# Peptides against a protein of PDB entry 5OOQ: the designs that were tried, part 167

Target 1, 227 residues: chain A of PDB entry 5OOQ
Amino acid sequence: YREDVRQVVTHPANALSFLQPGRLVEISVNGKDNYGWGAVVDFAKRINKRNPSAVYTDHESYIVNVVVNTMYIDSPVNLLKPFNPTLPEGIRPAEEGEKSICAVIPITLDSIKSIGNLRLYMPKDIRASGQKETVGKSLREVNRRFPDGIPVLDPVKNMKIEDEDFLKLMKKIDVLNTKLSSNPLTNSMRLEELYGKYSRKHDLHEDMKQLKRKISESQAVIQLDDL

## One batch from the design tools (peptide; made by RFdiffusion4, then SolubleMPNN)

Design b2_p25_4_s1 (from b2_p25_4, 11 letters changed)
Fold by OpenDDE base, seed 4:
Structure b2_p25_4_s1 (fold): chain B 227 residues (1-227), chain A 25 residues (1-25)
Amino acid sequence: as target 1 above (227 residues)
Amino acid sequence: METITIYRMVEGDPSKEIKEVVDVE
């Protein structure tokens, strides 16, 4: 069920409006490389210049650039291509005992494990010397302050996902967490229906959420100026 | 003292973020 929830949460129709610069996200690339919590730089719709007719899944249709502070120091970070989620060989998180560095990596929505209820200040020019390291220091401090984990956005309360099938899924998960002995719920069919609904309404929902995001960003700037 | 800025969302509205400036320890 956790994966089912993750797929709904990370769907473009739901996730994009919460991927503001500085948003904390938990990152796992290809289900094997865990970078921990990183900070969103920006995102863009995935465009294949070589094959404009290429069709991507919803979760692979956007590229999110994120700052991580867990990149293995000897990773070939110079080979990273902006907006190319196919990472070069050797790009990996540092293991225990290895030194890490800060890096900006392009990921797909499918590589997001969780979206945090926090965002950091994101420098305007993250590529400038020392800026990634500044974000890296901030990430370390946040991790220190939240030893039990960074608070995750609540899909219902925070993300306002109000789909009835999703709400039923969440209720079932809650019951399962409370009652350890409950049978695994097969929600595959409901997930397909949910994904179908999101896919069909993706463009409209994206537009609406982008508008809401712009409004929110504008208000945030005003509040910062007033603070 | 070095500080970081953290924005915390209140409820489901990104526009209602609380800005927190905290010291780096």
Scores: peptide ipSAE 0.437, ipTM 0.893, DockQ to the pose 0.557
Fold by OpenDDE base, seed 5:
Structure b2_p25_4_s1 (fold): chain B 227 residues (1-227), chain A 25 residues (1-25)
Amino acid sequence: as target 1 above (227 residues)
Amino acid sequence: METITIYRMVEGDPSKEIKEVVDVE
């Protein structure tokens, strides 16, 4: 269900208006490489010059440039190509005990785990000497100030997502979280089991399918009107 | 003492932010 919420939140129709320079975003590339919280530099619509007819999914149709402070020091950052979200081999976050550096990486919306309710000051020229490191220091300080995690944007209150099916989904998740939190004896495994049982019992998966369908239909209508 | 600037969104409008200057410890 977290993934379903993420899909809605990171959809271009919802996310782009909140990807201002300096916006904090939590980054996971290909579901494997977790860079933690980074800061948005800018974003652009993805254009394939070699194949102009290339059709991207909604979540892959934009490239977001993000400053991270968790890049492995020996990563071949010089091989990074601007506006190419296909990262070279060896580009990865530092593991425990490894040294890290600051880097700007191009990612897709699909690589955003969450959008923070905070923005940092973003230098005008992030490629200038020392600017990435300045942002990196700011990221470290924010992480220090929020040991329990950086506040995430509320999809309803902050992002103003007003889709009725989404609101119903959020309400169901809230009820589930309340039930799980009320039982201090439940370990993580039991929580997952209860969540699964709740999902099956209340047809939450069907609600999610309906939401995805409505999103797809809405996008199709927009495309038809633009033709 | 080094400071950083943090912008916090309080309302559902990204144009309405609270600017906070904090000391780096």
Scores: peptide ipSAE 0.446, ipTM 0.889, DockQ to the pose 0.664
Fold by OpenDDE base, seed 1:
Structure b2_p25_4_s1 (fold): chain B 227 residues (1-227), chain A 25 residues (1-25)
Amino acid sequence: as target 1 above (227 residues)
Amino acid sequence: METITIYRMVEGDPSKEIKEVVDVE
């Protein structure tokens, strides 16, 4: 169900009005490259100059340029082209123990995991010397201030998505979450989350949070099958 | 002291944000 929510939230009809410069978005490219939270620079409709008749899905029809502070230092960032979401080989987030740098990467809407209810100040000329790093510092500070995670926009209260089917979906998710709260496995995950909150390594806490979400999703699917 | 600016959306309108200037620790 979370993927269904993501599909609705990241649809152009819903997402674009919330992709102002500086908007925080959680980024996952190709389902494997997790850059964490980045900040929106700008976006544009995807145009294929070589093939004007090219048809893109709704989620691939726009390109969003985002500042990330988790780019692997040895990535060929000089080969990045604004508004070209086909990333060069070697462009990836830094792994644990690797050094990272700030970079602007073009992504599709499909690469957005979440849209935050926070926006940073975005310099007018992000390509100027030192500007990306300034945004990078801001991203680090925000992550520090929100150890439990950056708050996500509420699809209904904040984004005003009022589609009846979507509201029904949200209600189903709420019911499932209530059931999951009574599950012993959920309790164990909560304990781990608690330990993560007290961990000195913020990165470890985030990893645990992601794992918790995956497990929760798996349990939700099982419960749906039991209904 | 180094500061950052954060805009928080509290309603459904992105134009209605709370501006916060916070110190970097």
Scores: peptide ipSAE 0.447, ipTM 0.889, DockQ to the pose 0.700
Fold by OpenDDE base, seed 3:
Parts: C-alpha cells; structure tokens; sequence
Structure b2_p25_4_s1 (fold): chain B 227 residues (1-227), chain A 25 residues (1-25)
C-alpha cells in the first residue's frame, strides 16, 4: 500500500509542481542505493536525441537533478552525464564507516521515495566551486534539526490530490492500520484507473508548458529585432 | 555565524511558504 501511494505521489501530474529548486526529496535509486534526503536542482523532460521514438513510462519520462551529500568518495563522479539517469558503474552511496562527498546526480521520478515539506535555498550556479558543499552543509543541518525525520508532504492536504479513488485508497490504508484486512488485488485494479486520469492531467500540463515556452521565445525574438 | 534558509510549506500551495533563517551549530 505504501508503494501504491508512492506511485501516485511521484507521478508527473502530481510531483512536478512540487519539485522547485531546493525541494527536499528522499532518494532511492533502483530500489537499492539509498542516498537519503537530497535537494532538487531542476528537472526536465527526458529527451532521447539518438532515438526520438523512445517511449518512456510516466515515472521515467522526466530527469530530476538532485544534490546529495552521501555519495561514496571513490565513486567515479566524473563519469556522470548530465540528463542521463543511467548511472555509471561504481556510483553509489557511502556505506557505514565510508567517507562521503557532495554530488549532483540525475534521477527519475521513480527514484523518489518521498517528497519533503521543506525547501532549501538553492544557489543559482550549483556548478560553481563550493556551491554543492554549501548545499551539503544545509542538508546536514536539516537532518540534525529533524532527528525523527524530515516532514513529508501530505498527499491530500499539501499536494491537493483529490481523486476519489486515491482518497479511497488512503482511507483503506488508515483502516488497515487499525484493522489488518488487505485486499491488494482490488487496489491494483484501481491504480490503473488512477494512472489513466493522471496521464490526461499530465498531458494538459505539458501542453500549457509548451505554450508558455513558445510565448517566451516569440518575445525574445521581438526584443532582438528591436536592438 | 553560518546560517541556512529553510522554506516550509504550511498550506497546500507551494507559493505560500514560511521563510526561516536558522543558525548552523
């Protein structure tokens, strides 16, 4: 049930509006590499220039760049490619007793375990010398201040997910927490219906974003002609 | 003194954040 909630929360139609620069997100890559809480730099729609016909799932259709402070010190961070969420071999979080460094890694929405109710100040140029380390210090301080864990966004109150089927799912989880009666099969069928609704919402959002970009581009061209 | 800035969402609107400046200990 927690995974079902995670899939809804991390769907582009719900998650993207909360991935502002500095937003805290809990990161687990491929369900194996836990980087803990990181900070969002930016995000972009995943584009394969070599294979324009490539179709990605909704959760893999965006790349989110995040600052982490838990990268293993001997990881080949120089091999990281911007906008490539397929991480090179050897890129991993530090284990207990190992030293860590700050790094910017590209991840997919599927690698987000939780979205925090907190946002840090994000430097304008994260690639400048010392900026990643500044964010890393901020992450350490936040973790120190919240020993019981960073507060997670409430899907209903904070994210305003008001879909009836999702609300029913949340109610079932609450009931199950009090009464251990699980019907996982009925929940999976409802999840497919939910994804259909979110897919339509996402399409509308992307259309609006494309329209805004076209307007901005047209204004930029007009300004260049006036110079 | 080193300080960090934290933005906390109080309401269901990302535009409505409380800015908190805290000292790094």
Amino acid sequence: as target 1 above (227 residues)
Amino acid sequence: METITIYRMVEGDPSKEIKEVVDVE
Scores: peptide ipSAE 0.445, ipTM 0.893, DockQ to the pose 0.588

Design b2_p25_4_s2 (from b2_p25_4, 12 letters changed)
Fold by OpenDDE base, seed 3:
Structure b2_p25_4_s2 (fold): chain B 227 residues (1-227), chain A 25 residues (1-25)
Amino acid sequence: as target 1 above (227 residues)
Amino acid sequence: METITLYRLVEGDPTKEIEEVLEMK
C-alpha cells in the first residue's frame, strides 16, 4: 500500500507542481542506492536525441536534477552527464564510515521515495564553486533539526489529490493500520484506473505548457523584428 | 552567523508557503 501511494504521489500529474527549486526529496536510485534527502535543482522532460521515437513510462518521462550530500567521495562524478539518468558504474552513496561529497545527479520520478513539505533556498548558479557545498550544509542542518525525519507532503491536505479512488486507498490504509483485512488484488485494479486518470491529466498539462512556450516564442520573434 | 531559509507549505493551499529563517548551530 505504501508503494501504491508512492506511485500516485510521484506521477508527473501530481509531483511536477511540487518540484520547485530547493524542494526536498528522499532519493533511492533503482531501489538500492539510498542517497537520503536531497534538494531539487530543476527538472525537464526526458528527450532522447539519438532515438526520438523512444517511449518512456510516466515515471521515467522526466529527469530531475537533485543535489545530494551523501555521494561516495571516490565515485566517478566527472562521468555524470546532465539529463542522463543512467548513472555511470561506481556512482553510489557513501556507506557507513566512508566519506561523502556533494553532487548533482539526474534522477527519474521513480527514484523519489518521498516529497518533503520543505524547500531550501536554492542558489541561482548551483554549478559555481562552493554552491553545492552550501546546499550540502543546509541539508545537514535540516537533518539535524528533524531527527525523526523531514515532514512529508500530505497527499490530500498539501497536494490536493482529490481522486475518489485515491481517497478510498488512503482510507483503506488508515483502516489497515488498524485492521490488516483488505485484499491486495483489488488495490492493483484500482491503481490501473488511477494511472489512466493521471495520464490524461498529464497530457493536458503538457499540451498547455507547449502552447505557452509557442506563444512566448512567437512574442520573442516579434520583439526581435522590431529591434 | 550562518542562516538557513526554509519554505513550508500551509495546509489547505498548495500555493501558500511560510518562510522561516533559522540560525545554523
Scores: peptide ipSAE 0.534, ipTM 0.923, DockQ to the pose 0.618
Fold by OpenDDE base, seed 4:
Structure b2_p25_4_s2 (fold): chain B 227 residues (1-227), chain A 25 residues (1-25)
Amino acid sequence: as target 1 above (227 residues)
Amino acid sequence: METITLYRLVEGDPTKEIEEVLEMK
């Protein structure tokens, strides 16, 4: 069901009006390369100069250039070509423990996992020195501010997708989510999360209490030495 | 102090955005 929603949301008829410069989008290339949240630079209809008669699927018919801050540092980013979604070999996100850099990558609509309800201020010339890094810093800040995830555009409330079949799909998903939320396993996971948060809070509280006691004890000893 | 500018869409109108300027931490 999530994939069905994604297909509708990322369809050109729905997505393009929300791909303004700076729009946050969650990116997954080829179903394996997760770049996380990036920022839209621009988009254009895909044109094959070598084969003008080439027919693309709806989701592959547009190229979106996006700034990502998760590019592996040793990726051959110099080989990237704007509006060419066929990425050179070696272009990939940084793995855990690897250093990342900011890069502009061309993606198809099919590579968009989610469209965020946030847009960054996008510099006019992203190719100018330091501009990508500025956007990268902004992306990091946004991720920091939204630890539970960047808010996603509501397909109905925000995007105004009014297709009847889609609305039925959304209703089904809502019902399923409600059932899932009422599922003992889901409740257990939530309880564990809450417990984890509580445990951390408790640990911090106990640590603070212990520190206060130590300080008080030290002060008491000093006062006793002054009698 | 570095700031970040965010634009958030309001519910009900896909064309209306709220600008938020936030200090970077």
Scores: peptide ipSAE 0.539, ipTM 0.919, DockQ to the pose 0.639
Fold by OpenDDE base, seed 5:
Structure b2_p25_4_s2 (fold): chain B 227 residues (1-227), chain A 25 residues (1-25)
Amino acid sequence: as target 1 above (227 residues)
Amino acid sequence: METITLYRLVEGDPTKEIEEVLEMK
Protein backbone atom coordinates (compact mmCIF):
# COMPACT_ATOMS: atom_id res chain seq x y z
CA TYR B 1 0.00 0.00 0.00
CA ARG B 2 2.85 2.37 0.69
CA GLU B 3 4.17 1.60 -2.74
CA ASP B 4 0.75 2.24 -4.20
CA VAL B 5 0.64 5.65 -2.56
CA ARG B 6 4.18 6.32 -3.71
CA GLN B 7 3.25 5.50 -7.28
CA VAL B 8 0.39 7.98 -7.23
CA VAL B 9 2.34 10.70 -5.46
CA THR B 10 5.36 10.38 -7.75
CA HIS B 11 3.33 10.27 -10.93
CA PRO B 12 4.17 13.25 -13.16
CA ALA B 13 0.62 14.55 -12.97
CA ASN B 14 1.00 14.98 -9.22
CA ALA B 15 4.71 15.27 -8.48
CA LEU B 16 6.01 17.77 -11.03
CA SER B 17 4.15 20.76 -9.59
CA PHE B 18 5.93 20.13 -6.28
CA LEU B 19 9.43 19.62 -7.66
CA GLN B 20 10.43 23.26 -7.41
CA PRO B 21 14.08 24.05 -6.84
CA GLY B 22 14.99 23.20 -3.29
CA ARG B 23 12.16 20.71 -2.72
CA LEU B 24 13.29 18.00 -0.36
CA VAL B 25 12.86 14.49 -1.69
CA GLU B 26 13.85 11.14 -0.26
CA ILE B 27 15.89 9.22 -2.79
CA SER B 28 16.27 5.51 -3.41
CA VAL B 29 17.92 4.57 -6.69
CA ASN B 30 17.05 1.19 -8.18
CA GLY B 31 15.63 0.12 -4.85
CA LYS B 32 19.11 -0.43 -3.45
CA ASP B 33 20.98 2.86 -3.19
CA ASN B 34 19.47 5.01 -0.48
CA TYR B 35 20.80 8.55 -0.58
CA GLY B 36 18.38 9.85 2.03
CA TRP B 37 16.89 13.29 1.69
CA GLY B 38 18.15 15.45 -1.14
CA ALA B 39 17.14 18.75 -2.67
CA VAL B 40 15.72 19.23 -6.16
CA VAL B 41 17.74 21.34 -8.55
CA ASP B 42 15.49 21.05 -11.58
CA PHE B 43 13.73 18.54 -13.79
CA ALA B 44 13.20 17.93 -17.47
CA LYS B 45 11.33 15.57 -19.71
CA ARG B 46 13.48 12.63 -20.66
CA ILE B 47 14.59 12.78 -24.27
CA ASN B 48 16.52 10.06 -26.00
CA LYS B 49 18.35 11.73 -28.86
CA ARG B 50 19.70 8.41 -30.09
CA ASN B 51 16.30 6.79 -30.06
CA PRO B 52 13.57 9.40 -30.40
CA SER B 53 10.99 6.65 -30.56
CA ALA B 54 11.89 5.41 -27.11
CA VAL B 55 8.85 5.13 -24.90
CA TYR B 56 9.31 5.52 -21.18
CA THR B 57 6.92 4.76 -18.40
CA ASP B 58 5.37 7.76 -16.70
CA HIS B 59 7.73 7.43 -13.75
CA GLU B 60 10.75 7.19 -16.04
CA SER B 61 9.69 9.93 -18.44
CA TYR B 62 11.26 12.76 -16.43
CA ILE B 63 14.71 13.30 -15.04
CA VAL B 64 15.09 15.12 -11.75
CA ASN B 65 18.45 16.55 -10.78
CA VAL B 66 18.95 16.42 -7.04
CA VAL B 67 21.67 17.46 -4.62
CA VAL B 68 22.63 14.72 -2.21
CA ASN B 69 25.11 14.95 0.64
CA THR B 70 25.58 11.20 1.03
CA MET B 71 27.60 10.38 -2.09
CA TYR B 72 30.53 8.09 -1.42
CA ILE B 73 33.69 10.19 -1.58
CA ASP B 74 35.44 7.87 -4.03
CA SER B 75 32.48 7.62 -6.39
CA PRO B 76 33.35 8.55 -9.97
CA VAL B 77 31.17 11.66 -9.93
CA ASN B 78 33.02 13.06 -12.93
CA LEU B 79 31.41 10.36 -15.03
CA LEU B 80 27.93 11.60 -14.21
CA LYS B 81 26.15 12.85 -17.29
CA PRO B 82 23.53 15.51 -16.89
CA PHE B 83 20.04 14.22 -17.63
CA ASN B 84 21.22 10.63 -17.80
CA PRO B 85 19.59 8.67 -15.00
CA THR B 86 21.65 5.58 -15.81
CA LEU B 87 24.33 6.12 -13.23
CA PRO B 88 27.88 4.93 -13.85
CA GLU B 89 29.19 1.98 -11.95
CA GLY B 90 30.57 3.01 -8.60
CA ILE B 91 28.11 5.83 -8.06
CA ARG B 92 26.65 4.98 -4.67
CA PRO B 93 25.87 6.40 -1.27
CA ALA B 94 28.47 6.20 1.46
CA GLU B 95 28.13 3.28 3.79
CA GLU B 96 28.57 3.46 7.52
CA GLY B 97 32.06 4.64 8.33
CA GLU B 98 32.71 5.96 4.83
CA LYS B 99 33.14 9.61 4.00
CA SER B 100 30.55 11.33 1.89
CA ILE B 101 30.48 14.32 -0.42
CA CYS B 102 27.84 16.46 -2.03
CA ALA B 103 26.87 15.67 -5.59
CA VAL B 104 24.17 16.39 -8.11
CA ILE B 105 22.68 13.21 -9.51
CA PRO B 106 20.02 12.71 -12.16
CA ILE B 107 17.20 10.44 -11.05
CA THR B 108 13.81 9.38 -12.33
CA LEU B 109 10.55 9.94 -10.51
CA ASP B 110 10.61 6.25 -9.72
CA SER B 111 13.63 6.89 -7.50
CA ILE B 112 11.69 9.28 -5.28
CA LYS B 113 10.60 7.55 -2.12
CA SER B 114 8.81 10.57 -0.69
CA ILE B 115 8.34 14.27 -1.31
CA GLY B 116 8.92 16.56 1.64
CA ASN B 117 6.76 19.42 2.80
CA LEU B 118 9.88 21.58 2.89
CA ARG B 119 12.02 23.36 0.36
CA LEU B 120 15.47 24.73 0.86
CA TYR B 121 16.78 27.87 -0.66
CA MET B 122 18.46 26.68 -3.82
CA PRO B 123 21.32 28.69 -5.28
CA LYS B 124 20.82 29.73 -8.90
CA ASP B 125 24.11 28.17 -9.95
CA ILE B 126 24.45 24.95 -8.03
CA ARG B 127 27.50 23.97 -10.07
CA ALA B 128 29.47 26.95 -8.88
CA SER B 129 32.23 26.22 -6.41
CA GLY B 130 30.96 25.68 -2.90
CA GLN B 131 27.26 25.83 -3.72
CA LYS B 132 26.63 22.10 -3.47
CA GLU B 133 28.36 22.07 -0.12
CA THR B 134 26.17 24.89 1.10
CA VAL B 135 23.09 22.90 0.21
CA GLY B 136 24.71 19.90 1.84
CA LYS B 137 25.10 21.80 5.09
CA SER B 138 21.48 22.82 4.93
CA LEU B 139 20.46 19.21 4.40
CA ARG B 140 22.45 18.15 7.45
CA GLU B 141 20.82 20.82 9.53
CA VAL B 142 17.35 19.81 8.42
CA ASN B 143 18.06 16.19 9.22
CA ARG B 144 19.28 17.24 12.65
CA ARG B 145 16.13 19.25 13.30
CA PHE B 146 13.86 16.43 12.24
CA PRO B 147 15.31 13.33 13.89
CA ASP B 148 12.03 11.49 13.39
CA GLY B 149 12.07 12.30 9.70
CA ILE B 150 11.39 15.25 7.47
CA PRO B 151 7.68 16.04 7.17
CA VAL B 152 6.22 14.44 4.07
CA LEU B 153 3.71 16.20 1.85
CA ASP B 154 0.17 15.18 2.61
CA PRO B 155 -1.28 13.81 -0.63
CA VAL B 156 -4.70 15.22 0.16
CA LYS B 157 -4.10 18.34 2.24
CA ASN B 158 -1.01 19.53 0.41
CA MET B 159 -1.05 17.90 -3.00
CA LYS B 160 -4.84 18.09 -3.38
CA ILE B 161 -5.13 14.65 -4.89
CA GLU B 162 -8.90 14.37 -4.99
CA ASP B 163 -9.33 11.14 -6.90
CA GLU B 164 -12.03 9.10 -5.22
CA ASP B 165 -10.20 5.84 -5.64
CA PHE B 166 -7.08 7.34 -4.15
CA LEU B 167 -9.02 8.70 -1.20
CA LYS B 168 -10.47 5.26 -0.69
CA LEU B 169 -6.98 3.84 -0.84
CA MET B 170 -5.81 6.29 1.80
CA LYS B 171 -8.72 5.41 4.03
CA LYS B 172 -7.97 1.74 3.59
CA ILE B 173 -4.36 2.35 4.50
CA ASP B 174 -5.43 4.20 7.59
CA VAL B 175 -7.72 1.35 8.48
CA LEU B 176 -5.01 -1.18 7.72
CA ASN B 177 -2.48 0.72 9.72
CA THR B 178 -4.99 0.24 12.44
CA LYS B 179 -6.01 -3.20 11.11
CA LEU B 180 -3.74 -5.70 9.23
CA SER B 181 -3.74 -7.12 5.62
CA SER B 182 -6.64 -6.55 3.23
CA ASN B 183 -6.60 -7.63 -0.46
CA PRO B 184 -3.58 -5.92 -2.12
CA LEU B 185 -4.68 -7.18 -5.54
CA THR B 186 -7.87 -5.12 -5.72
CA ASN B 187 -5.98 -2.01 -4.73
CA SER B 188 -3.30 -2.66 -7.33
CA MET B 189 -5.92 -2.96 -10.06
CA ARG B 190 -7.50 0.29 -9.01
CA LEU B 191 -4.10 1.88 -8.92
CA GLU B 192 -3.49 0.77 -12.47
CA GLU B 193 -6.76 2.37 -13.47
CA LEU B 194 -5.71 5.52 -11.68
CA TYR B 195 -2.41 5.49 -13.50
CA GLY B 196 -4.23 5.16 -16.74
CA LYS B 197 -6.28 8.22 -15.90
CA TYR B 198 -3.26 10.20 -14.78
CA SER B 199 -1.31 9.19 -17.85
CA ARG B 200 -4.08 10.42 -20.10
CA LYS B 201 -4.36 13.69 -18.24
CA HIS B 202 -0.64 14.17 -18.31
CA ASP B 203 -0.45 13.41 -22.00
CA LEU B 204 -3.12 15.98 -22.64
CA HIS B 205 -1.37 18.49 -20.44
CA GLU B 206 1.93 17.94 -22.19
CA ASP B 207 0.24 18.17 -25.55
CA MET B 208 -1.30 21.45 -24.50
CA LYS B 209 2.04 22.75 -23.28
CA GLN B 210 3.69 21.73 -26.51
CA LEU B 211 0.93 23.32 -28.50
CA LYS B 212 1.18 26.53 -26.50
CA ARG B 213 4.91 26.53 -27.01
CA LYS B 214 4.53 26.02 -30.73
CA ILE B 215 1.97 28.80 -30.89
CA SER B 216 4.25 31.10 -28.91
CA GLU B 217 7.19 30.23 -31.11
CA SER B 218 5.14 30.82 -34.22
CA GLN B 219 3.93 34.14 -32.88
CA ALA B 220 7.48 35.10 -32.00
CA VAL B 221 8.59 34.29 -35.52
CA ILE B 222 5.74 36.32 -36.95
CA GLN B 223 6.63 39.23 -34.70
CA LEU B 224 10.24 38.99 -35.79
CA ASP B 225 9.17 39.07 -39.41
CA ASP B 226 7.00 42.11 -38.75
CA LEU B 227 9.97 44.01 -37.20
CA MET A 1 25.95 32.76 12.46
CA GLU A 2 24.88 30.63 9.52
CA THR A 3 21.19 30.39 8.79
CA ILE A 4 19.05 28.17 6.64
CA THR A 5 15.91 29.25 4.87
CA LEU A 6 13.07 26.78 4.70
CA TYR A 7 9.81 27.05 2.83
CA ARG A 8 6.89 25.11 4.23
CA LEU A 9 3.70 24.51 2.30
CA VAL A 10 0.53 25.65 3.97
CA GLU A 11 -2.31 23.22 4.25
CA GLY A 12 -5.20 23.97 1.97
CA ASP A 13 -3.23 25.88 -0.64
CA PRO A 14 -0.55 24.05 -2.62
CA THR A 15 0.89 27.36 -3.81
CA LYS A 16 1.34 29.12 -0.47
CA GLU A 17 4.53 28.73 1.47
CA ILE A 18 5.72 30.00 4.82
CA GLU A 19 9.31 31.13 4.95
CA GLU A 20 11.25 30.10 8.02
CA VAL A 21 14.77 31.28 8.78
CA LEU A 22 16.57 29.05 11.21
CA GLU A 23 19.94 29.43 12.86
CA MET A 24 22.31 26.59 12.20
CA LYS A 25 23.59 24.74 15.24
Scores: peptide ipSAE 0.532, ipTM 0.923, DockQ to the pose 0.628
Fold by OpenDDE base, seed 2:
Structure b2_p25_4_s2 (fold): chain B 227 residues (1-227), chain A 25 residues (1-25)
Amino acid sequence: as target 1 above (227 residues)
Amino acid sequence: METITLYRLVEGDPTKEIEEVLEMK
């Protein structure tokens, strides 16, 4: 059920509007590399220049750049390619006792374990010397202030996910936390229906964003012609 | 003194944030 919630929360239709610069997100890459809480730099629609017709799953259709402060110090961070979520071999979080550094890594939505209810101030030029470290210090401080964990966005109260099936899922989770009796199979069918709804919402959102961009570009051209 | 700026979302409005400036300890 937790995974089901995660799938809904991290779906582009829900997640993207909360991935502002500085948004704290909990990161797990490939289900094994836990970077802990990082801060969003930006995100972009995933485009394959070599294969423009490539179709990605919803959770892999965006690349999110995040600052982490848990990168293993000897990781080949120089091999990181912007907007390439396929991380080079050796890119990993520091283990216990290892030193870590700050790094910007590209991840997919599928690598987001949770979205925090906190956003940090994000420097405009995160690539500038010292800026990543500043964010890293902020991350450390936040973790220190929240020893029980950074507050997670409430899918209902904060994210306003009001889908009836999702609400039912949340209620079931609450009940399951109290009662072990709910059948996992019934939840899978509802999840597919939810995915269908979110897919449609995402398409509309992207269309609107593209339209707004086109309008803005057109207005800019008009202003240039009037000058 | 180093400060951290945090933005917290308010319940009920996904677009409304509260800015908090905290001193680093």
Scores: peptide ipSAE 0.541, ipTM 0.924, DockQ to the pose 0.598

Design b2_p25_4_s3 (from b2_p25_4, 12 letters changed)
Fold by OpenDDE base, seed 4:
Structure b2_p25_4_s3 (fold): chain B 227 residues (1-227), chain A 25 residues (1-25)
Amino acid sequence: as target 1 above (227 residues)
Amino acid sequence: METITLYRLVEGDPSKEEKLVLDVT
């Protein structure tokens, strides 16, 4: 059902109006390369200069340029062709422990896993030196602010998708989610997750309080030594 | 202090966004 929702949400008729510059989108290329949340630069209708008669599916008919901050540092980003969603070999997200860089990659709508309910301020010239890195910093900050994930657009409330079959699908999903949430196992996992988050938040808050106290004590000691 | 600007969609109209300015901590 999640894939069915994704197909509807990422259809050009629904998605394009929400792909303004800076729109946060979750990116998965070829079902394996997860770049996480990136920011839309722009989009264009896919044109094959070599084969003008090429017919693309709806989800492949547009190219979306997105800034990601998760590109593997040794990826051959210089081989990226503007408006070519067929990525060169070696273009991949950084794995755990690997260094990442900011890059602009062309993707299809089919590579959008989710559309966020947030949009960044996008620099006018993203190709200018340092601009991608600025967006990258913003992406890092957003991810930090939303540790539980960036809020996703509601297909009905935000995107105003009013197709009857889609609404039925959403209702089914809601019922299933309700049933899952009522499941003691899900409640226990959610409690554990909430407890883990609460514990981490409490630990961070205590750590911050302790750090503030240490800083205050250190400043007090410095003031005492200057007396 | 470095800030980031975010726009949150409140309703189904992309023109109706809430501007959020967040301090980078």
Scores: peptide ipSAE 0.478, ipTM 0.907, DockQ to the pose 0.545
Fold by OpenDDE base, seed 2:
Structure b2_p25_4_s3 (fold): chain B 227 residues (1-227), chain A 25 residues (1-25)
Amino acid sequence: as target 1 above (227 residues)
Amino acid sequence: METITLYRLVEGDPSKEEKLVLDVT
């Protein structure tokens, strides 16, 4: 269900109007490279200069340039080509214990995991010296201010997606979330998360978040099988 | 004191954003 929602939300017909400069987006490239929350610089329709007749899927038909602050420091960022979403080998997010830098990367809509309800003030010339780092600082501050996660755009309330099937999907998800929240295991994990935030902040939170995600995914799958 | 400027959507119109200025602590 989450993927279905993501497909609808990230469709050009819905997403593009919310990809203003500074829009926060959660980025996952190729389903494995999680850059976390970045900020939109701009977007453009994807044009293949080598093959002008190339037809892209809707989710691959636009290139979004985003500032990330999680790029591995030794990534070959100099090999990044503007508007080329095929990232060079070695371009990856920093792992735990590795240093990160700010970079502008071109991504497709398909690489957007979530669209945030927040926009940063985006400098006019992000390529100017120090501007990416300024945005990077802002991203760090936003993450600090929202320890429970950056608020995501509501597809219905904010994005005004009025498709009936989509609304039905959202209602189903809400019911599932309510059931999950009422589950003693979920409540215990929330309690542990609340208690864990007091003792060891980062590692346990990610593990619990992953566990919650796994549980949510597992329960969503179970309910799909029961339907 | 460094500040960050954020824009939050209140409703569905991207043109109707609330401007938030936050002190960087």
Scores: peptide ipSAE 0.484, ipTM 0.906, DockQ to the pose 0.680
Fold by OpenDDE base, seed 1:
Structure b2_p25_4_s3 (fold): chain B 227 residues (1-227), chain A 25 residues (1-25)
Amino acid sequence: as target 1 above (227 residues)
Amino acid sequence: METITLYRLVEGDPSKEEKLVLDVT
């Protein structure tokens, strides 16, 4: 069910409007290379110059350039090609005890594990000397300030995904209470669903919006106080 | 004093982001 939610959230129809410069995204390449949270530089529709008739899946049809601060220091980053998501051999995140550097990597939407509710200030020219490192410092600071994880966008409240089948999926996830408690995305979705079921009364919806605001404000204040 | 600027989405509209300036400690 988590994968089903991820498929909906990372679909171009939903994701692209939230991939502004600086948007934090959690990155996993090929299901094994976890770069953690990175920051979006830009995105473009995938074009195959060698085969213009190539058909990609929806999740592979766009290339997202992201800054990561977890690239292994000895990775052949000079071989990275802009807008080519097929990464050269040796491009990988640093393992425990290894040194890391900042890099811009091209990924597909399918490599996005989560979309964060936070966006960094993104320099206009990320390729300029020192700019990637500045973003890298910001990423480190954000991770330090959110030890329990960066808040994830709520698919219903924030992304306004109103598809009935998706809402049914969310309800099913809520019923399956026991195993999904550790994912911030699931917790946010569960909260919204719990609120949606009670929202049939107009006054409860406002109270819930106020409570959500208060919880969000309190969490923001707690996060700000913990900052 | 080094600062980090963050934008937090409060609602569903990216135009309604809250700007947060955090001191780097």
Scores: peptide ipSAE 0.475, ipTM 0.905, DockQ to the pose 0.545
Fold by OpenDDE base, seed 5:
Structure b2_p25_4_s3 (fold): chain B 227 residues (1-227), chain A 25 residues (1-25)
Amino acid sequence: as target 1 above (227 residues)
Amino acid sequence: METITLYRLVEGDPSKEEKLVLDVT
């Protein structure tokens, strides 16, 4: 259900009007690289100069540039190409115990987990020396102020998504959340643990889906080479 | 004292934001 909501929220028809400079977004690249909350710099329609006839899915049809403060310090950030969402090898978030830096990365809408109900004040020139670090400090402070997580935009109240099927989906989710909250076994710690396990299981499931897709794509390429 | 400026969307209109100034602790 969360993925279904995410697909609707991150669709260009809904998301683009809320991707103003400074908009906080939660970022996961390729379902593996979690950068946490970043800030939108800008966005543009994806254009392939080498293949103008390239057809992108709705969620891959735009490139969003975002500031993150969780980039691994030894990542080859100099190899980042503007408006190229295919990140170079070695571009990854810092792991536990590793040092991080601020960086601007290009992502697709499909890499947005959540859109926050907050915007930062963004410098006019984010590429100027020290500006990314200023945004990074702001991100750290926001995370400190919201230990339970940054408030997410309400798809109905804030985004005014009025699709009937979507509203039905939201009602179902609300009922499920109410049932989970009313269960006496939902001591806050156990919910966090179960949610952590569910999140990990969901992440594993998505990883498996991605792996299956890669295998299918590789098999399709092999079949094309055998023709 | 370092301050952070945030904009919070109160209504469904992206143009209607509340400006919040937070003191960095």
Scores: peptide ipSAE 0.466, ipTM 0.901, DockQ to the pose 0.807

